# Ledger of designs, part 286: peptides against a protein of PDB entry 3NZW

Target 1, 212 residues: chain A of PDB entry 3NZW
Amino acid sequence: TTTLAFRFQGGIIVAVDSRATAGNWVASQTVKKVIEINPFLLGTMAGGAADCQFWETWLGSQCRLHELREKERISVAAASKILSNLVYQYKGAGLSMGTMICGYTRKEGPTIYYVDSDGTRLKGDIFCVGSGQTFAYGVLDSNYKWDLSVEDALYLGKRSILAAAHRDAYSGGSVNLYHVTEDGWIYHGNHDVGELFWKVKEEEGSFNNVIG
Target 2, 222 residues: chain B of PDB entry 3NZW
Amino acid sequence: QFNPYGDNGGTILGIAGEDFAVLAGDTRNITDYSINSRYEPKVFDCGDNIVMSANGFAADGDALVKRFKNSVKWYHFDHNDKKLSINSAARNIQHLLYGKRFFPYYVHTIIAGLDEDGKGAVYSFDPVGSYEREQCRAGGAAASLIMPFLDNQVNFKNQYEPGTNGKVKKPLKYLSVEEVIKLVRDSFTSATERHIQVGDGLEILIVTKDGVRKEFYELKRD

## One batch from the design tools (peptide; made by RFdiffusion4, then SolubleMPNN)

Design b2_p29_8_s4 (from b2_p29_8, 11 letters changed)
Fold by OpenDDE base, seed 1:
Structure b2_p29_8_s4 (fold): chain B 212 residues (1-212), chain C 222 residues (1-222), chain A 29 residues (1-29)
Amino acid sequence: as target 1 above (212 residues)
Amino acid sequence: as target 2 above (222 residues)
Amino acid sequence: KVYLDPNAQAKFERGTAIATELHERMSAQ
């Protein structure tokens, strides 16, 4: 798995691969590793598929309950804290989760929290999470600027996942891409890694280790 | 070392068509190298036009299917006999599986039916309730043999339009029910040849708007 | 069991011995 999220002048970019594995077996190439918690809040999934899928869906329900009770959207800080508190209760039980809670509220602006099953909760501007994270960081860190255009930021997110998919055997399938703004998240499509690879190679002159 | 789980072998296969879905399973039940039964059905009509199979440890599979059937009954009771949708069924099964997250059902679960638009739907679950809607899925002993074949024949993976130098993929299209049944039969016949835990009989449940139809075919009884 | 990260498997196996055996067996099949 490779997931990433970063803040920039235009909001948040979230990009993830879609491969799932069971040992050496490729279980799926089409897994949705982003949960749309609400129109303004996303959760990413790395680790155990069931753990992430179940608890992030549960988180969505908790966020909805908050909205119903408080008559306002839950903050990204509060949503991430709910999840963090939950996984902490299960510490040592064998949950495996590496998640990013990404959202936009009026009071917080664009916000990203990293939450994992070890009890870590971090606020930050840039996170890559998963077995391919180091490959994604290599591309992302090298090209990241706060003042990126939305177009360039979307491309950078997509390109970083592609780099990870190329080098990490546990990442691949497709890139799912999101842009989060004050008006909510926007889905920017599913990009097959095979097709994307050749396109990027041709356009950039990159991936010269592959003859094609 | 105490092992609470057995492995009863077998293989299951789901394929979604445009306006139908198929869930198939062999009828062999085995422990190690001993055939317990040559006819033990493992694909079930659960009502509301939903078919289900949980392949692996048969005791766990039977328990899970029974719990789901009960859930369907309770759903009708609580919701004035409203039909359970396939997506809601999938969520329910996730909760059943994840409810035993720390002592899982040792099964690969597949359900098939029609979505709310009348389109064929197949959902596949891991032992702890991770699920995905897919066009096709194989599970069980011979899944590793069948799944690549399904990727090629249902999803047209690695197939390209002639004369395009591999640049244009073969377009996706739905298969007819007859094509799907043939594909299922070929898959199980091939699997039976190469895997000792697959054989004896093939039971296929076909879900359409008109209900669930069952077909049975003989397999090798090696 | 389906994993999104190879490290997830190790964590799951350490925390749930029964689940570990299950996943090992299923991954081997």
Scores: peptide ipSAE 0.170, ipTM 0.799, DockQ to the pose 0.171; fails the geometry check
Fold by OpenDDE base, seed 3:
Structure b2_p29_8_s4 (fold): chain B 212 residues (1-212), chain C 222 residues (1-222), chain A 29 residues (1-29)
Amino acid sequence: as target 1 above (212 residues)
Amino acid sequence: as target 2 above (222 residues)
Amino acid sequence: KVYLDPNAQAKFERGTAIATELHERMSAQ
C-alpha cells in the first residue's frame, strides 16, 4: 500500500493505490483505500484491510451521529480523536491500521491527521503511509511547494503514488485521486498504473530504467 | 499445539452478469487427504435472491451461513418484510465476520445476487470481513488456479484488439448466462484435474429477477 | 486474510494467537 495526503495553497491532495495482497498473492487490484466519511472528510487505509474498512466505516457512523446530535459537521480533530481513542483501546490486541483523516471545516481549514494502531495521532501538512511510503516521499518531498497550482498538486500526488507502485511490490493497480477544498472533496478519477506509467514515461522522459 | 481450525478444501466461484449472477461450488468435502463426502453442498440460497458460500473450514462456514440466514429473518421482522439488498447483506456479513476478529471464521466468503438496479453483483470477503464488489471471484483451494483465468476470460485482461499491435485493449462486455456457465464448468473441470481438494460434483446457483435456479454437473471422482 | 501492507500480517497473527489463548483459558474455567 501507498497512501499520501498533503496540504497546499489550494487545499488537500489525497492519492492512494488500490492493490491488496495476501502474502505473495495479489488479492485485488481494485481496492478502495479511501473512505468518504462525509462530503468534507476522507479517511485513508493502510495495514489490515478489514481493520481499516471496519473501523473507518464505524468512524463514519460516529461522525454522522455527531452531526445529528450537534447539528454541525464534526471537526477533523474530533473525528481523528475518536478513531485514535478507539484503536488505543485495542492496543496490543493486534489491530493494524495506518490512516489519514483529511478534511476541511470552516473552523479548522484544510486539516490532516495521521492515526495508527500504535496510538500515534499526529497533525501535519504532509504524510505518506504504507509499505511504499518512502518511494512516495522521494518524489513528493522533491517537488512539494505550498504554492503549487491545483493541477500541479494533483499531478504530484498521482506521480508520487506511481513511483511507489513502480518500486513497491505491495503497491499498484490504480491511483485514486482526491482534491479536498472548502466546498468538499472532489474525486479526480481512477488511473490505471499500467496506462499511467507509459503516459508519464513518454511525457516526462522518466523511468528510463524501463525500456519501452 | 492446539489448532482449532480445519481445512475441508473445495473451491467456489462467483461471476456477475448484466442481469444475473452465478455462485458455484464443488461438492467435495475433505480432511487432509481423506474425502469425507462427495456430495456436501456449500452454496446456499439465503432468501431475498441472495446466494452465499463460505469456503474453508466447513464448521465455520456452516455457522456463518446459518447466522446470516437468521440475520435475513430478523431483518424482515424489523423492517416489515423489506427485501434485504445485496449491499446491505454485504455490510451485515462484514459485521458477522469482524465480530470474531480475534478468533476468525476460517473461510473465504462470496455472495451473489442482483443490486438495486437489477444488475448482477458479486461480493467477496476475507476471513475477518474486508469486502469488495467485483465482477468475478474465485475462493478456496483452487482459487489461485482459477482467478487468473477469470481475469483473462471475464475481465479480458491481457487481451487486445487484433491488428492494433497491442495498443488497443479488448473492450469490456457482459457475458451471457450460457457463456458464464461454460466458463464455470471449464474452471472447475480444470481445477479438478490439478487439485486433489476439488472434485466430485459442481453445483451452480443462478440468480435472476425470477429467482434462484440450481444446476448440477458431475466432476471427476478420483 | 487480505492486507494492504505486508506488516499488517504479523500484527494480525499475533492478535489472533492472543485471543485464541484467552478463549482457551476462559473455556477451561
Scores: peptide ipSAE 0.194, ipTM 0.802, DockQ to the pose 0.059
Fold by OpenDDE base, seed 4:
Structure b2_p29_8_s4 (fold): chain B 212 residues (1-212), chain C 222 residues (1-222), chain A 29 residues (1-29)
Amino acid sequence: as target 1 above (212 residues)
Amino acid sequence: as target 2 above (222 residues)
Amino acid sequence: KVYLDPNAQAKFERGTAIATELHERMSAQ
């Protein structure tokens, strides 16, 4: 898995691969590693698929309950805290989760929290999470600027996942790409890694370790 | 070392069509190298046009299917005989599986039916309840043999339009029920030749708007 | 579908011996 999220002047970019594995077996190439919690809030999945899918879906229900009770959208801080508190209750039980809670509220602006099953909760501007995270960071950190255009930011997110998919055997399938703004998240499509690889190689003259 | 789980072998396969879905399973039940039964059905009609199989440890599979069937009954009771949708069924099964997160059901679960738009639907689950809707999925002993074949024949992976130098993929299209049944039969016959835990018989449940139809085919009895 | 990350898999499996054995066997199939 490779997931990433970063803040920039235009909001948040979220990009994830779609491969799931069981040992050396590719279990799926089409896993949805972004959970759309609400129109303004996303959760990413890394670690155990069931743990992430179950608890982030549960989180969605908790967020909806908050909205119903409080008559306002839940903050990214509060949503991430709910999840963090939950996983902390299971500390040592063997949950495996590395998630980013990404969203936009008027109060907070664009906000990213990293939450993992060790009980870590971090607010930050840039996170890459998963077995391919170091490969993604290599590209992302090298090209990241706060002042990126939306187009450049989307491309950078996509390109960083592609780099990870190329080098990490546990990442691949496709890139799912999101842009989070004040008006909510926008889905920017599913990009097959195979097709994307050849396109990027041709356009950039990159990936010269592969001939053809 | 104590092992609370057995492995009863077998293989299951789900394929979604345009307006139908198929869930198939062999009827062989084994323990180690001993055939317990040559005809032990493992694909079940659960009502509401939902078919289900939980392949792996048969005791766990049977328990899970029974629990789901009970869930369907309770759903009808609580919701004035409302039909359980396939997506709601998938969510319910997730909760059943994840409820045993720390002592999982040793099964690969597949359900098939029609979605709310009348399109074929296949959902596949891991032992702890992660699930995904897919066009096709193989599970069980010969899943590793069958799944690549399904990728090629259902999703047309690695197939290209002639004369395009591999630049244009073969377009996706729905398969007819006859084509799907043929693929299922070919998959199981080929798997039977290479895997000792697959054989004896093939039971196929076909879900359409008209209900669930069952077909049976003989497999090699080795 | 069980694991998205090999390191996460190890962490997951350390939590329960039964789960570890289950996933190991299933990954071998």
Scores: peptide ipSAE 0.207, ipTM 0.799, DockQ to the pose 0.168
Fold by OpenDDE base, seed 2:
Structure b2_p29_8_s4 (fold): chain B 212 residues (1-212), chain C 222 residues (1-222), chain A 29 residues (1-29)
Amino acid sequence: as target 1 above (212 residues)
Amino acid sequence: as target 2 above (222 residues)
Amino acid sequence: KVYLDPNAQAKFERGTAIATELHERMSAQ
């Protein structure tokens, strides 16, 4: 798995691969590793698929309950805290989760929290999470700027996942790409890694370790 | 070391068509090298045009299917006999599986039916309740033999249009019921030849708007 | 088969081992 999220002048970019594995077996190439909690809030999944899918869906329900009770959307801070508190209750039980809660509220602006099953909760501007995270960081950190255009930011997110998919055997399938703004998240499509690889190689002259 | 789980072998396979879905399973049940039964059905009509199979440890599979069938009954009771949708069924099964997260059902679960738009739907689950909707899925002993075949024949993976120098993929299209049945039969025939835990019989449940139809075919019995 | 990354697999295996041990203890009583 490789997931990433970063803040920039245009909001938040979220990009994830779609491969699931069981040992050496590729279980799926089409896993949805982004949970659309509400129109303004996303959760990413790394680690145990069931743990992430179950509890982030549960989180969605908690966020909806908050909205119904308080007559306003839950903050990203509060949503991430709910999840963090939950996983902390299961600390030592063997849950495996590495998640990013990404969203936009008028009060907070664009916000990213990292939450994992070890009880860590971090607010930050850039996170890569999963077995391919180091490969993604290699591309992302080298090209990241706050002042990126939306187009360049989207490309950078996509390109970082592609790099991870190329080097990490546990990442691949496709890139799912999101842009989070004040108006909510926008889905920017599913990009097959195979097709994307050859396109990028040709356009950039990159991936020279592979002969076409 | 004590193992609370058994392995009863077998293989299951789901394929979604345009306006239908199929879920198939062999009828062999084994323990180690002994055949317990040559005809033990493992694909079930659960009502509401939903078919289900939970392949692996048969005791766990039977328990899970029974619990789901009960859930369907309770759903009707609570919702004035409303039909349970396939997506809601998937969520229900997730909760059943994840409810035993720390002592899982040792099964690979597949359900098939029609979505709310009348399109074929297949959902697959891991032992602890992660799930996704897919066009096709194999589970059980011969899944590793069958899935690559399905990737090629259902999803047209690694197939390209002639004369394009591998640049244009073969377009996706839905298969007919007859084509799907043929693929299922070929898959199980091939699996039976290469895997000792697969054989004896093949049951195929076909879900359409008209209900669930069952077909049976003999497999190799050696 | 569970859908995991490598780190998740290790955690799951440990959890399964614990559950198995617990079951064994319960069965021995």
Scores: peptide ipSAE 0.134, ipTM 0.799, DockQ to the pose 0.064

## One batch from the design tools (peptide; made by RFdiffusion4, then SolubleMPNN)

Design b2_p30_1_s1 (from b2_p30_1, 11 letters changed)
Fold by OpenDDE base, seed 2:
Structure b2_p30_1_s1 (fold): chain B 212 residues (1-212), chain C 222 residues (1-222), chain A 30 residues (1-30)
Amino acid sequence: as target 1 above (212 residues)
Amino acid sequence: as target 2 above (222 residues)
Amino acid sequence: QPPLPRSPSTWEVWGGGGGGEEPPPRRSAK
């Protein structure tokens, strides 16, 4: 798996691969590693697919209950804290989760929290999470700027996942791309890695380790 | 050392069409090298146009299917005989599976039916309740033999339009029920030749707007 | 960045030993 999220002047970019594995077996090439918690909040999954899918869906229910009770949307800080508190209660039980909770509230602005099954909860501007995270960071850190255009930021997210999909055997399938703004998240499509690779190679003159 | 799990072998396969879905399974049940039964159905009509199979350890599979059937019954009681949608069924099964997260059902679960738009739907589950809607899925002993075939023949993976020098992929299209049945039969006949835990009989459940139809075919018995 | 926690096997979580049968294979979004 490779997931990433970063803040920039235009909000948040979230990009993920779609490969699931069971050991050496490719279980799926089409897994949705972004959980749409609500129209304004995204969760990402890395680690155990069931653990992430189950508890982030549960988180969505808790966020909805908050909205009903408090008559306002939950903050990204509070949503991530609910998840962090939950996984902390299961500490030592063997949950496997590496998640990012991404959203934009008027109070917080664009916000990303990393939450893992060890009970770590971190606020930050840039996170890559998964077996391919180091490959994604290599591209992302080299090209990241706060002042990126939305177009350039979307491309950078997509390109970083593509680099990870190329080098990490556990990452691949397609890139799912999201842009998060104050008005909510916008889905920017599913990009098959096979097609995307050749396109990017031709346009950039990159991936010269592969002879076309 | 005590092992609470058994392996009863077998293979299951789901394929979604445009306005139908198919869930098929062999009827062989084994333990180690012994055939327990040559006809033990493992694909079930659960009502509401939902068919289900949980393949692996048969005791766990049967328990899960019984619990789901009971869930369907209670859903009708609680919601004025409302039809359970396939997506809601998938969510329910996730909770059944994840409820045993620390002592899982040793099964690969597949359900098939129609979505709320009348389109074919197949959902597959891991033992602990992760699930995904897919066009096709193989599960069980011969899944590794069948799934690559389905990737090629249902999802047209690695197929390109002739004369395009591999630049234009074969377009995705729905298969007819006859084409799907052919693929299912070819899958199971091929798997039976190469896997000792697959054989004897093939039962296919076809879900349409008109209900569930069953077809049966003989497989190799040795 | 802290490394992603290694997912324990379902078998280890369950407390099973080497009884000859592999734990149920789960999907990994690793």
Scores: peptide ipSAE 0.064, ipTM 0.752, DockQ to the pose 0.033; fails the geometry check
Fold by OpenDDE base, seed 1:
Structure b2_p30_1_s1 (fold): chain B 212 residues (1-212), chain C 222 residues (1-222), chain A 30 residues (1-30)
Amino acid sequence: as target 1 above (212 residues)
Amino acid sequence: as target 2 above (222 residues)
Amino acid sequence: QPPLPRSPSTWEVWGGGGGGEEPPPRRSAK
């Protein structure tokens, strides 16, 4: 798995691969590793697929209950804290989760929290999470600027996942791309890694280690 | 050492069509190399045009299917005989599986039916309740033999339009029920030849708007 | 840098259930 999120002047970019594995077996090439918690809040999935799907769906329910009770959308800080507190209660039980909670509230602005099953909760501007994270960071860190255009930021997110999909055997399938703004998240499509690879190679003159 | 799990082998296969879905399974039940039964059905009509199979450890599979059937019954009681949608069924099954997260059902679960738009739907689950809607899925002992075949024949993976020098992929299209049944039969016949835990009989449940139809075919009894 | 999530081992899941053998493969978003 490779997931990433970063803040920039235009909001948040979230990009993820779609490969699921069970050991050496490729279980799926089409898994959705972004959970749409609500129109303003995204969760990313790395680690145990069931753990992430189950608990981030549960988180969505908690966020909805908050909205109903408080008549206000939950903050990204509070949502991520709920998840962090939950996984901490299961510490030692063998949950496997590496998640990013990404959202945009009027109070917080664009916000990203990293949350894992060890109980770590980090606020930050840039995170890559998964077995391919180091490959994604290599591209992302080299090209990241706060002042990126929305188009360039979307491309950078997509391109970083592509790099990880190329080098990490546990990452691949397609890139799912999201842009989060004050008005909510926007889905920017599913991009097949095979087709995307050749397109990017041709346009950039990159991936010269592959002959074709 | 105490092992609470068995493995009863077998294989299951789901394929979604445009307005139908198919869930098929062999009828062989085995422990290691010993055939326990040549006819033990593992694909079930659960009502509401939902068919289900949980393949792996048969005791866990039967328990899970029974729990789901009960869940359907209670859903009707609680919601004035409302039909359970396939997506809601999938969510319910996730909760059944994840409820045993720390002592999982040793099964690969597949359900098939029609979505709310009348389109064929197949959902597959891991042992702890991760699920995905897919066009096709193989599960069980011969899944590794069948799934690549389905990738090629249902999803047209690695197929290109002739004369395009591999630049134009074969377009995705829905298969007819007859084409799907043929693929299922070919899959199980092929799997039976190469895997000792697959054989004896093939049951195919076909879900359409008109209900669930069952078909049975003999497989090699070796 | 965020730590890599560890996929629960087959043993961990099995051990949690009181069994000694490996449970069936689980999907992992590694």
Scores: peptide ipSAE 0.026, ipTM 0.722, DockQ to the pose 0.035; fails the geometry check
Fold by OpenDDE base, seed 3:
Structure b2_p30_1_s1 (fold): chain B 212 residues (1-212), chain C 222 residues (1-222), chain A 30 residues (1-30)
Amino acid sequence: as target 1 above (212 residues)
Amino acid sequence: as target 2 above (222 residues)
Amino acid sequence: QPPLPRSPSTWEVWGGGGGGEEPPPRRSAK
């Protein structure tokens, strides 16, 4: 798996691969590693698919209950804290989760929290999470700027996942791309890695280790 | 060390069509190298036009299916005989599986039916309740043999339009029920040739708007 | 409440030494 999220002047980019594995078996090439919690809040999945899918869906229910009780959307800080508190209660039980909670509230603006099954909760501007995270960071860190255009930021997110999909055997399938703004998240499509690779190679003159 | 799990072999597969879905399974039940039964159905009509199979350790599979059938019954009681949708069924099964997260059901679960738009739907589950809606899925002993075949024949993976030098992929299209049945039969006949835990009989449940139809075919009994 | 682990951990069930059946393959989003 490779997931990433980063903040920039235009909001948040979230990009993820879609491969699931069971050992050496490619279980799926089409897994949705972004959970749409609400129109303003996304969760990402790395680690155990069931753990992430179950608990982030549960988180969505808790977020909805908050809205009903408080008559306002839950903050990204509070949502991530709920998840963090939950996984901390299960510490040592063998949950496997590496998640990012990404969203927008009027109070916080665009916000990213990293939450994992070890009980770590971090606020930050850039995270890559998964087996391919180091490959994604190599591209992302080399090209990241706060002042990226939305188009350039979307491309950078997509391109960073592509790099990870190329080098990490546990990453691949497609890139799912999201842009989170003040108005909520926008889905920017599913990009098949096979097609995307050749396109990017031709356009950039990159991936020269592969002879086409 | 005591292993609470067994492996009863067998193979299942689901394929979604445009207005139908198919869930098929062999009828062989095995332990190690011993055939326990040549006809032990593992694909079930659960009501509400939902078919289900949980393949792997048969005791766990049967328990899970029974729990789901009971869940359907209670859903009707609690919701004035409302039909359980396939997506709600998938969520319910996730909770059944994840409720045993720390002592999982040793099964690969597939359900098939129609979505709320009348389109064919197949959902597959891991042992702990991760689930995905897919066009096709193989599960069980010969899943590694069948799944690549389904990728090629249902999802048209690695197929290109003739004369395009591999530049134009074969377009995705729904298969007819007759085409799906042929693929299912070819899958199981091929799997039976190469896997000792697959054989004896093939039971196919076809879900349409008109209900669930069953077809049965003989497989090799070797 | 999150479902309480009523059962032995997967490690306790599977964690025995050599020759045990591999735990059922989990889908990993790693």
Scores: peptide ipSAE 0.074, ipTM 0.750, DockQ to the pose 0.032; fails the geometry check
Fold by OpenDDE base, seed 5:
Parts: structure tokens; sequence; C-alpha cells
Structure b2_p30_1_s1 (fold): chain B 212 residues (1-212), chain C 222 residues (1-222), chain A 30 residues (1-30)
């Protein structure tokens, strides 16, 4: 798995691969590693697919209950804290989760929290999470600027996942791309890694380790 | 070390069509190399036009299917006989599986039916309740033999239009029920030849708007 | 932070060994 999220002047970019594995077996090439919690809040999954899918869906229910009770959307800080508190209660039980809670509230603006099954909760501007995270960071950190255009930021997110998909055997399938703004998240499509690789190679003159 | 799990072998296969879905399974039940039964159905009509199979350890599979059937009954009681949608069924099954997260049902679960738009739907589950809607899925003993074949024949993976020098992929299209049945039969006949835990009989449940139809075919009895 | 551990198959997690069939793999978002 490779997931990433970063803040920039235009909001948040979220990009993820779609490969699930079980040992050496490719279980799926089409896994949705972004969970759409609500129109303004995204969760990402890395680690155990069931753990992430189950608890982030549960988190969505808690966020909806908050909205109904308080008559306002839950903050990204509060949503991530609910998840963090939950997984901390299960500490030692063997949950495997590396998640990012990404969203927008009027109070917080664009916000990213990292939450894992060890009970770590971090607020930050840039996170890559999964077995391919280091490959994604290599591209992301080299090209990241706060002042990126939305188009360049979307491309950078996509390109960083592509780099991870190329080098990490546990990452691949496709890139799912999201842009989070004040108006909520926007899905920017599913990009097959096989097609994307050759396109990027041709356009950039990159990936010269692979002979076309 | 005590192992609470058995493995009863067998294989299951789901394929979604445009307005139908198919869930198939062999009828062999085995322990190690000993055939327990040549006809033990593992694909079930659960009501509400939902078919289900949980392949792996048969005791866990039967328990899970029984729990789901009971869940359907309770859903009707609590919601004035409302039909359980396939997506709601998938969510319910996730909760059944994840409820045993720390002592999982040792099964690969597949359900098939129609979505709310009348389109064929196949959902597959891991042992702990991760689920995905897919066009096709193989599970069980011969899943590793069949799934690559389905990738090629259902999802047209690695197929290109002739004369395009590999630049244009074969377009995705739905298969007819006849084409799907052919693929299912070919999958199971091939799997039976190469896997000792697959054989004896093939039961296919076809879900349409008109309900569930069953077909049975003999497999090799070796 | 250490890289997230590979999600083991359900079989590997629960010590199911010795059967010729690989247990249904746990889907791992690795």
Amino acid sequence: as target 1 above (212 residues)
Amino acid sequence: as target 2 above (222 residues)
Amino acid sequence: QPPLPRSPSTWEVWGGGGGGEEPPPRRSAK
C-alpha cells in the first residue's frame, strides 16, 4: 500500500494506490483505500484492510451522530481523536491500521491527521503511509511546494503514488486521486498504473530504468 | 499446537453480469486427501434474491451462512418485511465477520445478487470482513488457478485490440449468462484436473430479477 | 515511524499451517 496526503495553498491532495495483497498473492487491484466518511472528510487505509474499512466506516457513523447531536459538522481534530481513542483501547489486540483523516471545517481549514493502531495521532501537512511510503516521499518531498497550483498538486500526488507503485511490489493497480477544498472533497478519477506509467515516462522522459 | 481450524477444500466463483449474477461452487467436501462427501452444497439461497457461499472451513462457513440467514429474518421482522439490499447484506456480513475479528471465521465469503438498479453484483469478503464489490471473484482451494483466468476472460486483462500494437486495450463489456456459464464450467473443469480438493459436482446459482435458478453439472469424481 | 507491518494472511496470524491449501488471504492494504 501507498497512501499520501498533503496540504497546499489550494487545500488537500489525497492519493492512494488500489492493490491489496496477502503475502505474495495479489488479492485485488481495485481496492478503495479512501473511505469517504462524509462530503468534507476522507479516511485513508493502510495495514489491515478489514480493520481500516470497519473502523473508518464506524467513524463515519460517529461523525454523523455528532452532526445530528451538535447540529454542526465534526471537526477533523475531533474525528481523528475518536478514531485514535478507539484504536488505543484495542492496543495490544493486534489491530493493524495506518490511517489519515483528511478534511475541511470552517474553523480548522484543510486539516490532516495521521492515526495508527499504536495510538499515535499526529497533525501535519504531509504524510505518506504504507509499505511504499518512502518511495512516495522521495518524489513528493523533492517537488512539494506550498504554492503549487491545484493542477500541479494533483499531478504531484498522482506521480508520487506512481513512483511507489513502480518500486513497491505491494503497491499498484491504480491511483485514486482526491482534492479536498472548503466545499468538500472532489474525486479526480481512477488512473490505471499500467497506462499512467507509460504516459508519464513519455511525457517526462522519466523511468529510464525501464526500456520502452 | 492446537489448531481449531479445519480445511474442507472446495472452490467458489462469483461473476456479475449486467442484469444477473452467478455464484458457483463445487460440491466436494474433503479433509486432507480424504473425500468426506461428493455432494455437500456450499452455495445457498439466503432469501431476498441473495446467494451466499463461505468457503474454507465448512463448520465456520455453515455457521456464518446460518447467522446471515437469521439476520435476514430479523431484518424482515424489524423493518416490516423490507427486502434486504445486496449492499446492506454486504455490510451486515462484514459485521458478522468482524465480530469474530480475534477468532475469525476461516472462510472466503462471496455473495451475489442484484443491486438497487437491477445490475448484477458480487461482493467478496476476507476472513475478517473486508469487502469489495467486484465483477468477478474466485475463492477457495483453486482460487489461485481460476482468478487469473477470470482476470483475462471477464475483465479482459492483458487483451488488446488486434492491429493496435498493444496500445488499445480490449474494451470492457458485460458477458451474457451463457458466456458466464461457459466460463464457470471451464474454470471448474480445469480446476478439477489440477486440484485434488475440487471435483465431484458443480452447483451454479443464477440470480435474476425473476429469482434464483440452480444448475448442476457433474465434475470428475477422482 | 517504522513502516507499517505487512498485514499477514489470516492463516499466518492464527498459526494455521500444514494444510495444502493456502487459507483465504487476509486482504492487506500493505
Scores: peptide ipSAE 0.055, ipTM 0.743, DockQ to the pose 0.045; fails the geometry check

